# Designs tried in a protein design run: peptides against a protein of PDB entry 4HTP. Part 12

Target 1, 231 residues: chain A of PDB entry 4HTP
Amino acid sequence: SQTVASHVPFADLCSTLERIQKSKGRAEKIRHFREFLDSWRKFHDALHKNHKDVTDSFYPAMRLILPQLERERMAYGIKETMLAKLYIELLNLPRDGKDALKLLNYRTPTGTHGDAGDFAMIAYFVLKPRCLQKGSLTIQQVNDLLDSIASNNSAKRKDLIKKSLLQLITQSSALEQKWLIRMIIKDLKLGVSQQTIFSVFHNDAAELHNVTTDLEKVCRQLHDPSVGLSD

## One batch from the design tools (peptide; aimed at target 1 A46)

Design b1_p11_8_s1 (made by RFdiffusion4, then SolubleMPNN; from b1_p11_8, 4 letters changed)
Fold by OpenDDE base, seed 1:
Structure b1_p11_8_s1 (fold): chain B 231 residues (1-231), chain A 11 residues (1-11)
Amino acid sequence: as target 1 above (231 residues)
Amino acid sequence: SEHLEKLIEEL
């Protein structure tokens, strides 16, 4: 069945996240998230106009926005050091070169950018002059690839993990990869709390999540902001 | 999202 996530470019989510991150005030951050969510709901209504009782929801996006709450897919088994090595290999960076060293020593301040400890930002600057300007992945495709990575990690298939990572990397812009890395590492640095995200999504979302710890259930049951838990 | 709005119009 068709899903909203199969139509929404991953780039659109990343652009929204970028706007949220760059916004200084809570109100502006909330506005950007709300605009994306409202657009998603409108798209859902249009896409499913003639179909009742669909299971489609905001879950595909929500699990990327709140990756620390992911419970469906297993661990990726991916750390910054692995990604650093992968990028060095993929980009054919000299091992003793500035960019390779930046990726490997991402925790050490290099004095050039105040982004010490944020691997995703370091990767972004290395990737920006070297990768695609526009990605081609949908949110659905990103989730499918992430599911593949988690599954193959559980199965100890390192070669297949690498394959899926390469697909993600080669089909993503530098900006998209920055956010993808943060999703994998489970630290988006949005400057907005989980509670705020839930409160904007639905008034009962935080409560339902606290009880169920099931993000998909939260997104599905509370898809309509006008329908509460007690209804 | 302006882009999503355009996608809706195409549906």
Scores: peptide ipSAE 0.090, ipTM 0.818, DockQ to the pose 0.748
OpenDDE base, seeds 2, 3, 4, 5: peptide ipSAE 0.085, 0.090, 0.084, 0.089; ipTM 0.816, 0.820, 0.814, 0.817

Design b1_p11_8_s2 (made by RFdiffusion4, then SolubleMPNN; from b1_p11_8, 6 letters changed)
Fold by OpenDDE base, seed 1:
Formats: structure tokens, sequence, C-alpha cells
Structure b1_p11_8_s2 (fold): chain B 231 residues (1-231), chain A 11 residues (1-11)
């Protein structure tokens, strides 16, 4: 079945997240999220114009924006050190080189950027001169690959985990990888709360999530911002 | 948003 997520480039989500992160004020952060959400809903309405009973929702994006609320996908089993080693291998970085050491020692303050402890930012600067300028993945494809990683982690298939990670990395820009890393590690650092994200999505979203703890149900049941829980 | 709008036009 056709989904909005199968059409939306992952780059578009990442660009939105980048705008949110760079915004200083809460209102501006909210505006960027709202613009993305409104565009998503508009696309949904166009895509499903002749189909009234679709299960498609904002869930594919929401689970990437609020990765700490993921309950469907099992643990990835991925840490920063694993990603560091993977990048060193993939990019053929000298082990004792500056960039390899930055990735491995990401918690140690190095230089003027103040990015100590943020592996995703350190990775971004290493990747920027070395990676594609534009990625090719949709939000659906990213979720499929993340599902594969989680499934293979559960099955202890390390080789297949690496394969899916390599696909994510090789088909993503440095900016997209920055956000992908943050999604995997479950720390987006957007500067907006979960409550704010829910409030922008739907007035009843926080309440429904508090009761159900089911992010997909929240996105599906409250797909229409004009239809409340009591309706 | 502009990119999503372009996608809508492509439907």
Amino acid sequence: as target 1 above (231 residues)
Amino acid sequence: SSHLDALIESL
C-alpha cells in the first residue's frame, strides 16, 4: 500500500530537524515542526483522496522524531563506539589519525566547536567532506532499514546489522547521518519537549499517549487535528 | 515544505 512515508525523502525530515535545532525560540521551533506536519497531512490527503479507510499516518515520521517512545522496534544494540569503528572502516580513516581519534574519543573536548559528548556532531564534521551531498532514502526506507537492524540484533546476526548500517550510511548525506545517529542513539537534542511535539501534532496526543503508550495508535487515532478523543 | 509541495504536484 502507498504511504506518505514511501514518498517523503528522509532529507526533508532531516532538514526540518536541523531548522528546529538551529532555531533559538520555542515559537520558531514549533513553526518548523508545524510546517512539516501540515505538508505531510496535505500530502496524505492528496495521496489518499479516493481512499477513506487508510491506516497510513504520521507514525513513520513520529517514531523517528520521538525515538525514545519506540515500542514496536526492538533495541538496535548500537553504541557510539560501534559507529565510530564502522566509520573508521568505511571511510578508511587512519586509526591514529585526527578524524578517527575524534570519533573514538568523542566525549573528550577537542577544539573550538564545543561538540564534546555529541557523537553525531563529531561524525557530521568528519563525514561532510567525504559523503554524498544528497541522500536517496525515503522515510519508509529508513524505517525498513532500522527494522532490519533491530530484528537482526535480536537474532544476533551481526553481519546483517552491518549490511543495513552500511546501506543507511552510503545512501545518506552527512546531515542525514547526523540525524540518523541521533535517532539510533535516541537523543535528537531538538530543544523542544515531547509534550510540545504532541501538542503541535494534536491537542489530545499527550493524553492518549499517556494512557496507551502506543505511538502508532496516537498517530492513527488522532490523524485529523479537528477530531478529538471524545468524538 | 517546498519539496513536499512539489511531491504533491507530482501525484
Scores: peptide ipSAE 0.056, ipTM 0.802, DockQ to the pose 0.750
OpenDDE base, seeds 2, 3, 4, 5: peptide ipSAE 0.054, 0.054, 0.049, 0.055; ipTM 0.805, 0.804, 0.799, 0.802

Design b1_p11_8_s3 (made by RFdiffusion4, then SolubleMPNN; from b1_p11_8, 4 letters changed)
Fold by OpenDDE base, seed 1:
Structure b1_p11_8_s3 (fold): chain B 231 residues (1-231), chain A 11 residues (1-11)
Amino acid sequence: as target 1 above (231 residues)
Amino acid sequence: SDHLEKLIEEL
């Protein structure tokens, strides 16, 4: 069955997240998220115009926006140090070079951009001159690859984890990788709360999530903003 | 998103 996530480029989500992050006020952050969500719902209606009772929902995007609420896939087993080593290898960075040291010592203030402790931002600047400018992955493909990583982590297949990571990396821009890293590490730094995200999605979303702890169920049951829990 | 709107038109 076709899904909205199979059509939406991961780049579009990342661009939205970037706009949210750069926005100063809560209202502006909310506007950017709402615009993406409204576009998603509009696309859903168009895609499923002739198909009633579909299970497709905002869940594929929501689980990337709120990765700390992920309960379907197991842990990735990936930390910043692992990613640093992977990038050093993949980009063939000199081990004692400036960029390799930046990645490995991401917690130490370098005085350049004030991004100490934010591995994703450090990675972004290293990647920007070295990777493709436009990614090719859809939101569905990103989730499929993340599922693969989690599955292979549980199976202790490090080589297959690396394979999936390489596919993510090689098909993503520097900006997309910045956000992908933050999704994997489960810290988006959007400057907007989980509660705000839920409130924008649906008035009853926070309540339903508090009861069920099932993000997919929240997204499916509350797909229509005009239909409440009691309806 | 202007891009998503374009994608809708291409459906």
Scores: peptide ipSAE 0.090, ipTM 0.817, DockQ to the pose 0.739
OpenDDE base, seeds 2, 3, 4, 5: peptide ipSAE 0.080, 0.086, 0.075, 0.087; ipTM 0.813, 0.819, 0.811, 0.817

Design b1_p11_8_s4 (made by RFdiffusion4, then SolubleMPNN; from b1_p11_8, 5 letters changed)
Fold by OpenDDE base, seed 1:
Structure b1_p11_8_s4 (fold): chain B 231 residues (1-231), chain A 11 residues (1-11)
Amino acid sequence: as target 1 above (231 residues)
Amino acid sequence: SSHLEELIKSL
């Protein structure tokens, strides 16, 4: 069945997240998220105009925006050091070179950027001159690849994990990879709380999540902002 | 997103 996530470029989510991160005020951050969500809902209505009782929801995006709440997908088994080594290999970076050392020692202040401790930002600057300007992945494809990584981690298939990571990397811009890394590490640094995200999504979202701890259920049951839990 | 709006129009 067709889903909104199968049509929405991952780049669109990443650009939204970037706007949110760059925004200084809470209100501006909320506006950017709301604009993305409203567009998503409009797309949903258009896509499913002739189809009743669809299970499609904002869940594919929400689970990337709130990766700490992921319960369906098992652990990736991926840390910054693993990603650093992978990038060094994939980009054929000299191991003793400046960029390789930046990735490996991402926690050490280099004095040039206040990005110490943020691996994703360090990776972004390394990737920017080396990667595609525009990615080709949809939100659904990103989730499929992340599912593959998690399942293969559980199965201890390191080679298949690497394969899926390579697909993500080679089909993503530097900016998209920055956000993908943050999704994998589960730290988006948006400057907006989980509660704020839920409140923008639906007035009852936080409550339903507190009871069910099921992000998909929250997104599905509260898909319509005008229909509450008590209805 | 202006891009998403364009996608909607293409449906």
Scores: peptide ipSAE 0.072, ipTM 0.807, DockQ to the pose 0.737
OpenDDE base, seeds 2, 3, 4, 5: peptide ipSAE 0.071, 0.072, 0.067, 0.070; ipTM 0.809, 0.811, 0.802, 0.806

## One batch from the design tools (peptide; aimed at target 1 F36)

Design b1_p12_1 (made by RFdiffusion4)
Pose (drawn by RFdiffusion4):
Structure b1_p12_1 (pose): chain A 221 residues (1-106, 117-231), chain P 12 residues (1-12)
Amino acid sequence: SQTVASHVPFADLCSTLERIQKSKGRAEKIRHFREFLDSWRKFHDALHKNHKDVTDSFYPAMRLILPQLERERMAYGIKETMLAKLYIELLNLPRDGKDALKLLNYGDFAMIAYFVLKPRCLQKGSLTIQQVNDLLDSIASNNSAKRKDLIKKSLLQLITQSSALEQKWLIRMIIKDLKLGVSQQTIFSVFHNDAAELHNVTTDLEKVCRQLHDPSVGLSD
Amino acid sequence: STTHMEELIEEM
């Protein structure tokens, strides 16, 4: 019943992605990712130490790291133009104000929002990776159910409980373009030698994370 | 980014 994702602050995923994006070289981008992946695996063993048929895996984090491969969740129905309106309303931004104009007259949208949010209020987030996933699930379902009001409410939960950095990365997860500077092939190869292959045949990100959870155990076994 | 999981493991 328990998950690694319920114990990991979304902020730690975001700080990892930030350092990846900021790194100039491939080796350094891989290093930052590998450290988070390796810690996730060590904590998985400690958490599920004496457990039986464990289905937990790196999937809750991997689906955010490779969001373009997201298949379980339906479309979010979220445009950068409506996030601008959501922030103007939420932050009580005067429309003639400098910050409101930056959002309206839209180095992607996530960065603009980052610069707007950075000097403001909350500096430390509270959400775990699991809670972020649960809320993204509610947004995708409510898009399918044509409930734009429930989408606004769920997105407001995500936004108001998160730091500027988390919000920058959350935006990018919703738009599905992280701009990390490291390819999907590279990310799969760091995770597991066989991961790129398994994804080609299955197109199933959760299956790959679960089946190839152990790096020393290959597809042949 | 890993310190939180490491501390939880130490506690276990």

Design b1_p12_1_s1 (made by RFdiffusion4, then SolubleMPNN; from b1_p12_1, 6 letters changed; failed a check: too like the target's own chain)
Amino acid sequence: STETLDKLIEEL

Design b1_p12_1_s2 (made by RFdiffusion4, then SolubleMPNN; from b1_p12_1, 5 letters changed)
Fold by OpenDDE base, seed 5:
Structure b1_p12_1_s2 (fold): chain B 231 residues (1-231), chain A 12 residues (1-12)
Amino acid sequence: as target 1 above (231 residues)
Amino acid sequence: STEHLEKLIESL
């Protein structure tokens, strides 16, 4: 079945997240999220105009925006050190070079940027001159690859994990990879709370999530902002 | 902006 996530570029989500992160005020952060959500809902209505009772929802995006609440896929088993080594290999960075050392020692201030401890930002600057300007992945494809990583981690298939990571990396811009890393590490640093995200999504979202702890159920049942839990 | 998404919607 067709999904909104199969049509929405991952780049569009990343651009939204970037705007949210760069926004200084809560109101501006909320505005950027709301605009993305409203566009998603509009796309859903257009895509599913002739189909009732679809299971499609905002869930594919929501699980990337709130990765701490992910319960469907298992742990990735990926840490910053693994990603650092992978990037060094893939980009053929000299091991003793400045960029390789930045990735490996991301927690130590390098004096150039105040981004100490943020691996995703360190990676971004290393990747920016080396990666595609525009990625080609949809939100669905990103989720499929992340599902593959989690499944293969559970199965202890390290080679297949690497394959999926390579696909993510080679088909993503530096900006997309920054956000992908943050999704994998489960820390987006948006400067907006989970409660705020839920409140913007639907007035009853926080309550339903507190009861069910099921993010997909929240997104599906509360897809229409005008239909409440009591309706 | 969500301009790219709007263009995708228009293409449906």
Scores: peptide ipSAE 0.093, ipTM 0.814, DockQ to the pose 0.629
OpenDDE base, seeds 1, 2, 3, 4: peptide ipSAE 0.086, 0.092, 0.083, 0.076; ipTM 0.812, 0.813, 0.810, 0.807

Design b1_p12_1_s3 (made by RFdiffusion4, then SolubleMPNN; from b1_p12_1, 4 letters changed)
Fold by OpenDDE base, seed 2:
Structure b1_p12_1_s3 (fold): chain B 231 residues (1-231), chain A 12 residues (1-12)
Amino acid sequence: as target 1 above (231 residues)
Amino acid sequence: STEHLEKLIEEL
């Protein structure tokens, strides 16, 4: 089906998240999120100009921004150690080399960046000189691959999990992979609360989510910021 | 960036 997510590059979401993370103040963080959201809504209106009753919404992006609220997709079964081993293999890193050891011992400070315990940042610096400068995945494609990972984890198909991960990795920049890792681990470290994200999305979003716990319903029912729950 | 999305809208 024709969706906004099928047109929006994953890179655009990642660049927005990066700007949010780098912003010092709450107001600036909110501005970056609002700008992305407004652009998404404008794109939706243009894409669906002649179709009033579409199910398309901000949900494909929202579920990546708030991955801890994911209820549709089951557990990935992916830990940092698995990703470390995968990167070592994929990048053909010497096992006893500096970069391999950084990935495996990501919890131990290496003294360079102060990123101890943040696997995604450790991975980013290893990947930056080795990966594509620009990824090719859309938000829809990322979600499809993540769905595949969750499904195959449930089915205990480890080889197919690896295949989907490889597709994500090989089609993503280092920056995109940093954020993808954080989405999988479900810790974006944006410095903005869930409530703030909801409040920017729609005035009634937090309330509707509290009642339904359904992120898709929140995104669909409150797609228009001018239309409330009582309308 | 938001500019990129705006450009995509123009291409629709």
Scores: peptide ipSAE 0.109, ipTM 0.826, DockQ to the pose 0.718
OpenDDE base, seeds 1, 3, 4, 5: peptide ipSAE 0.101, 0.103, 0.093, 0.104; ipTM 0.819, 0.825, 0.820, 0.822; seed 1 fails the geometry check

Design b1_p12_1_s4 (made by RFdiffusion4, then SolubleMPNN; from b1_p12_1, 5 letters changed)
Fold by OpenDDE base, seed 2:
Structure b1_p12_1_s4 (fold): chain B 231 residues (1-231), chain A 12 residues (1-12)
Amino acid sequence: as target 1 above (231 residues)
Amino acid sequence: STENLEKLIEEL
């Protein structure tokens, strides 16, 4: 079945997240999120105009925006140190070189950028001159690869985890990888609360999530912003 | 930008 997520480039989500992060103040951050959400809903309506009883929803995007609320997918088993080693290998960085040391010592950066403790930002600057300018992944493909990683982590299949990570990395821009890392580590640093994200999505979203703890159910049941829980 | 999504809608 066709989903909105199968058509939306992951780059579009990452660009939205980047705008949110760079924005000062709650109102501007909300505006960027709302614009993305509204576009998603419009696309959904167009895609499914002849099919009213679809299960498709904003969930594929929402679970990447609020990765700490993920309950369907098991743990990735990925830490910053693992990613650092992977990047050093993949990019063929000299182990004693400046960039390799930046990745490994991301908590105590010697650099001027003040990105202390933010592995994703450190990775971004290392990747920017080395990676593709434009990624090719859809939101659906990203979720599929993340599902694979989680499943293989549960099965202790390290080689298959590496394979899926390599697919993510090689098909993503530096900016997309920055956000992908933050999704995996479950810290987006958007500067907006979970409650704010829910409130923009639907007035009843926070309440329904508090009761169900099911992000997919929240996205599906409250897909229409005009239809409340009591309706 | 949301322009990419808008373009995708037009192509549907």
Scores: peptide ipSAE 0.089, ipTM 0.808, DockQ to the pose 0.737
OpenDDE base, seeds 1, 3, 4, 5: peptide ipSAE 0.079, 0.082, 0.078, 0.078; ipTM 0.799, 0.810, 0.801, 0.800

Design b1_p12_2 (made by RFdiffusion4)
Pose (drawn by RFdiffusion4):
Structure b1_p12_2 (pose): chain A 221 residues (1-106, 117-231), chain P 12 residues (1-12)
Amino acid sequence: SQTVASHVPFADLCSTLERIQKSKGRAEKIRHFREFLDSWRKFHDALHKNHKDVTDSFYPAMRLILPQLERERMAYGIKETMLAKLYIELLNLPRDGKDALKLLNYGDFAMIAYFVLKPRCLQKGSLTIQQVNDLLDSIASNNSAKRKDLIKKSLLQLITQSSALEQKWLIRMIIKDLKLGVSQQTIFSVFHNDAAELHNVTTDLEKVCRQLHDPSVGLSD
Amino acid sequence: NSHMDELIEELE
């Protein structure tokens, strides 16, 4: 019943992605990712130490790291133009004000929002990776259920409980373009030798994370 | 990751 994702601050995923994006070279981008992946695996063993048929995996994090491969969630129905309106309303931004104009006159949208949010209020987030996933699930379902009000509420929960850095990365997760500077092939290859292959056949990110959870155990086994 | 390391230590 328990998950690694319930114990990991979304902030730690975000700080990892930030360092990855910031790194100039491939080797350094891989290093930052590998450290988070390796810690996730060590904590998985400690958490599920004496457990039976464990289905927990790196999937809750991997689906955010490779969001373009997201299949289980339907479309979010979220445009950058409406996030601008949501922030103007939420932050009580005067429309003639400098910050409101930056959002309205839209180095992607996530960065503009980052610069707007950085000097403001909350500096330390509170959400875990699991809670972020649960809320993204509500947003996708409410888009399918044509409930734009419930989408606003769920997104408000995500935004107001998160730091500027988390919000920058959350926006990118929703738009599905992280701009990390490291390919999907590279990410899969760091995770597991066979991961790129398994994903080609299955097109199933959760299956790949679960089946190839152990790096020393291949597809042949 | 110091947060996950601390949790592991607590579990041990």

Design b1_p12_2_s1 (made by RFdiffusion4, then SolubleMPNN; from b1_p12_2, 5 letters changed)
Fold by OpenDDE base, seed 2:
Structure b1_p12_2_s1 (fold): chain B 231 residues (1-231), chain A 12 residues (1-12)
Amino acid sequence: as target 1 above (231 residues)
Amino acid sequence: MEHLEKLIEELE
């Protein structure tokens, strides 16, 4: 079935997340999220204008924005050290070089950006001069690849995990990879709470999530902001 | 979002 996520570039989500992160104050952060959400809902209405009973929802995006609430996918089994080694290999970085050491020792302050402990930011600066300017993946494709990683981790297929990671990396800009890393590690550092995200999405979203712990159900049942749980 | 707006216009 046709989904909104199959049409929305992953780059658009990443740009929104970047704007949220850079924004000062709660109100501006909320505005950026609301704009993305409203655009998504409008696109949904246009895409599904002739189909009232679709299962399509904001869930594909929401599960990337709130990755700590993911319950459908099992653990990725990916740590920063694994990603560091992968990037060193993929980018053919000298193992004793500055960039390789930055990735491997990401917890140690290297003085320039104050990004100690934030692997995604360190990776971003290494990737920026080396990666594509524009990625080609949709939100659906990113989720499919992440599903593959989780499935292969459960199956202990390390080679297939690497394959899916390489596909994600090679088809993504440095900015997209920064956010992808944060999604995998499950720490977006947006500066807005989960409750704020739910409140912007729908007035009843936090309540429904507290009861069901099902992010997809929340997104599907509360797709229309004007239709409440009691309707 | 400029890109999504374009996509919406194309559907419409």
Scores: peptide ipSAE 0.042, ipTM 0.782, DockQ to the pose 0.902
OpenDDE base, seeds 1, 3, 4, 5: peptide ipSAE 0.039, 0.041, 0.013, 0.015; ipTM 0.767, 0.773, 0.503, 0.501

Design b1_p12_2_s2 (made by RFdiffusion4, then SolubleMPNN; from b1_p12_2, 6 letters changed)
Fold by OpenDDE base, seed 3:
Formats: structure tokens, C-alpha cells, sequence
Structure b1_p12_2_s2 (fold): chain B 231 residues (1-231), chain A 12 residues (1-12)
């Protein structure tokens, strides 16, 4: 069966996350998330108008927004140093060049942007003049590739991990890669709490997650914001 | 989201 995630570009999620991060007030951050969620639910209703018993939900997006709560997918085994080396190779950056050193020494305060310690931001500025302006991946395709990475990490197949990473990188804009890196490292820096995200999604979401620790169950059971746990 | 709105209209 078709899913909403198979129709939503990964770029749309990333642009929403970027707007949330840049917003100063809590209310404005919440508004951007709510607008994305409402659009998703509306599209779900249209896509599945003739099929009432579907398992499709917001889960494909939620697990990327709250990656630290991932329980279905195994560990990626990917750190910033691995990504730095991969980018240096892929972009053919001189080893002793400014950009290569920035990626490898991302923790050291350098430059005017104040991005020390945030590898994703360092990578963004290196990638911006070198990458596609628009990516081609859907949210489903991103999750499929991340599943492949986790599975191959468990199987100790480093070559296949690299292959999937290259597919993600070569089909993504610099902005999309910034957020993809943060999803892999499991730190989005949105400026809103987990509790806020759950509260906006559904009034009972935090409670159900505290009991089950299962994001998919939370998203499926509480898909309709008007239907509570006790209903 | 303009893209999702367009997709919704295409499904109607």
C-alpha cells in the first residue's frame, strides 16, 4: 500500500526544521511544526479516503524529528570523524586545505559563524557551493537508506554502509545534508523539547510514549488528534 | 506546505 512518506520530499521536512530552528519564540516554532503535521494529516485523509484500515501514520517523519527515541532501527555506527573523512574523499578536498581541516577539527572554534562543535553546520558551509540546489529523495527513501545503513552496520559490511551514505549525499542539497547529519548523530538542536513535540502531535502522546517507548504505536494509535487513549 | 497542498488537489 502507498504511504504519505512516499509522496513527501525530504526537502519539505528539512525546510520545516530549518524554519523551526531559526524561529526565536516557542510559539513560532510550534506553529511551523503544526503546519507541517496538519498538512501531513490532510494528505493522509485524501490518499486513504477509500481505505479506512491502514497502518500508515506520521511515524516516518516522527522518527527523523525525534531520532534519539529510535528503537526499531539498530545503531548506525557512524560518527562525525567518519563523515568528515567521507566528505574529504568525495569532494576531493586537499588534506591540508582549509575545508578538510574544518571538517576534521570541527570542535575547535574557527571562523566567524560560531559553529564550533556543530559538525552539521561546518559541513553545510563546505557543501553549499559544491552540492545540488535541490534534492530528489522522499522521506520514505531516506528511511529506507537509513535502514540499510543500520542493517549493514550490524552485519559489519562497511562497503555497503558507504554505498548507502553516498546515495544519500549525492541526492541531497547542502541544507538536506545538514539535517540528515543531525538525524544520524541524533541531535537536531531545534530549540523545542521532546515534550513540546509530543504535545503538539497529540495530548496523550507523551503518556503513551512513556509507557510503550514505541514511536510507531504512538503515531498510529494517536493519528487522529480528536481521538484519545481512553476513547 | 505548498507541495502537499498540490498533491491533495491532484487526488481530489
Amino acid sequence: as target 1 above (231 residues)
Amino acid sequence: MEHLEKLIKELE
Scores: peptide ipSAE 0.044, ipTM 0.790, DockQ to the pose 0.968
OpenDDE base, seeds 1, 2, 4, 5: peptide ipSAE 0.040, 0.041, 0.015, 0.016; ipTM 0.774, 0.787, 0.547, 0.549

Design b1_p12_2_s3 (made by RFdiffusion4, then SolubleMPNN; from b1_p12_2, 5 letters changed)
Fold by OpenDDE base, seed 2:
Structure b1_p12_2_s3 (fold): chain B 231 residues (1-231), chain A 12 residues (1-12)
Amino acid sequence: as target 1 above (231 residues)
Amino acid sequence: MEHLEALIEELE
């Protein structure tokens, strides 16, 4: 389907998230999110110029930014240990080697970066010298693969879960994988609250979400920042 | 958002 998400590289979202995370102040964090959102809306208007009644919205991005609010996609059934083992296999890391042990013992401080307990950061540093510099996935493709993982988890198809994970990994940079891991684990560590994200998206977003608990409805109904719930 | 901006320009 013709959607904004089918055109936006996943890398663009990840770079935005990285900027937000690195920003110290709330105002700067908000600015980076707003810039991404405004660009998305502008692209939407251009893409759908001749089609007024489209269902396309910011939802494909929003559900990755606020993964804890995901209700459409069921549980992935993926833990850090599974990812660690997958990376060890995929990267052909010696099991008793430094990098394999870092991934498996990610909770224990290694004394280098102070990233103990953050599996995504540990993975990033292992992946950085080994992975593609630029990924090839769109936001839509990432969501499709995540949908596949959730569906196959429900169906207890472990081999197909692995297949989809491999597709995600092999088509992503180290930075993209860092954020993908955080999306799967549902902890982005952005330093910005859910309420702040909603407030930047639309003045009525927090209220509508509180009533409906439907992130897609929020994104669709409040797509235009100038049109309120009462309109 | 340089890449997305470029895509927007192509659509305009």
Scores: peptide ipSAE 0.037, ipTM 0.764, DockQ to the pose 0.814
OpenDDE base, seeds 1, 3, 4, 5: peptide ipSAE 0.037, 0.037, 0.037, 0.013; ipTM 0.752, 0.758, 0.760, 0.486

Design b1_p12_2_s4 (made by RFdiffusion4, then SolubleMPNN; from b1_p12_2, 6 letters changed)
Fold by OpenDDE base, seed 4:
Structure b1_p12_2_s4 (fold): chain B 231 residues (1-231), chain A 12 residues (1-12)
Amino acid sequence: as target 1 above (231 residues)
Amino acid sequence: MKHLEELIKQLE
């Protein structure tokens, strides 16, 4: 489909999220998010230059940035233990080996990094020497695969869930997988609040979301930062 | 956002 998300590499979002996470100050975190958002809006304007009244919006990215606010797709039914087992299988890791045990016992302090309890970071270090350097997925493709996972979870089709997960994993870098895991688990650990994300997106975003609880509606109605709810 | 900027330029 002709959407911004169908053109934007998932890697670009992940690199932005990585920069946000690494930034210590609120202002710097906001700057990185704003830069991504502004670029997105600029791309939108260029892509849809000759098309009015498009439904395309920042929603495909926003729902990955604020995965806890997801209301369109159902639960994934995926936990860290499932991912650990999947990675052990996919990477053919010895079950009693160091890396397999790190994944399975991700809550235990590893001593090397202060990443205890953060499965995504543990996975990242296991994946980094083993995965593609560059992913190939767009934001749209990631969302399509996540939709498939949620749908198949609802249908109790574990085999198809695994299939979609494998597609995500095999087409993603270690960094992209780190963030993908956090999106699935719904904890990005950005160090910036939901309120801050909304405030940067649009002055009226928090208010509209509080009323509607509809993230897509928020993104669509408030796509233009200069047009408010009362306009 | 170098990559996205490049994509934008391709649309222009």
Scores: peptide ipSAE 0.068, ipTM 0.803, DockQ to the pose 0.886
OpenDDE base, seeds 1, 2, 3, 5: peptide ipSAE 0.051, 0.061, 0.041, 0.056; ipTM 0.786, 0.800, 0.738, 0.791

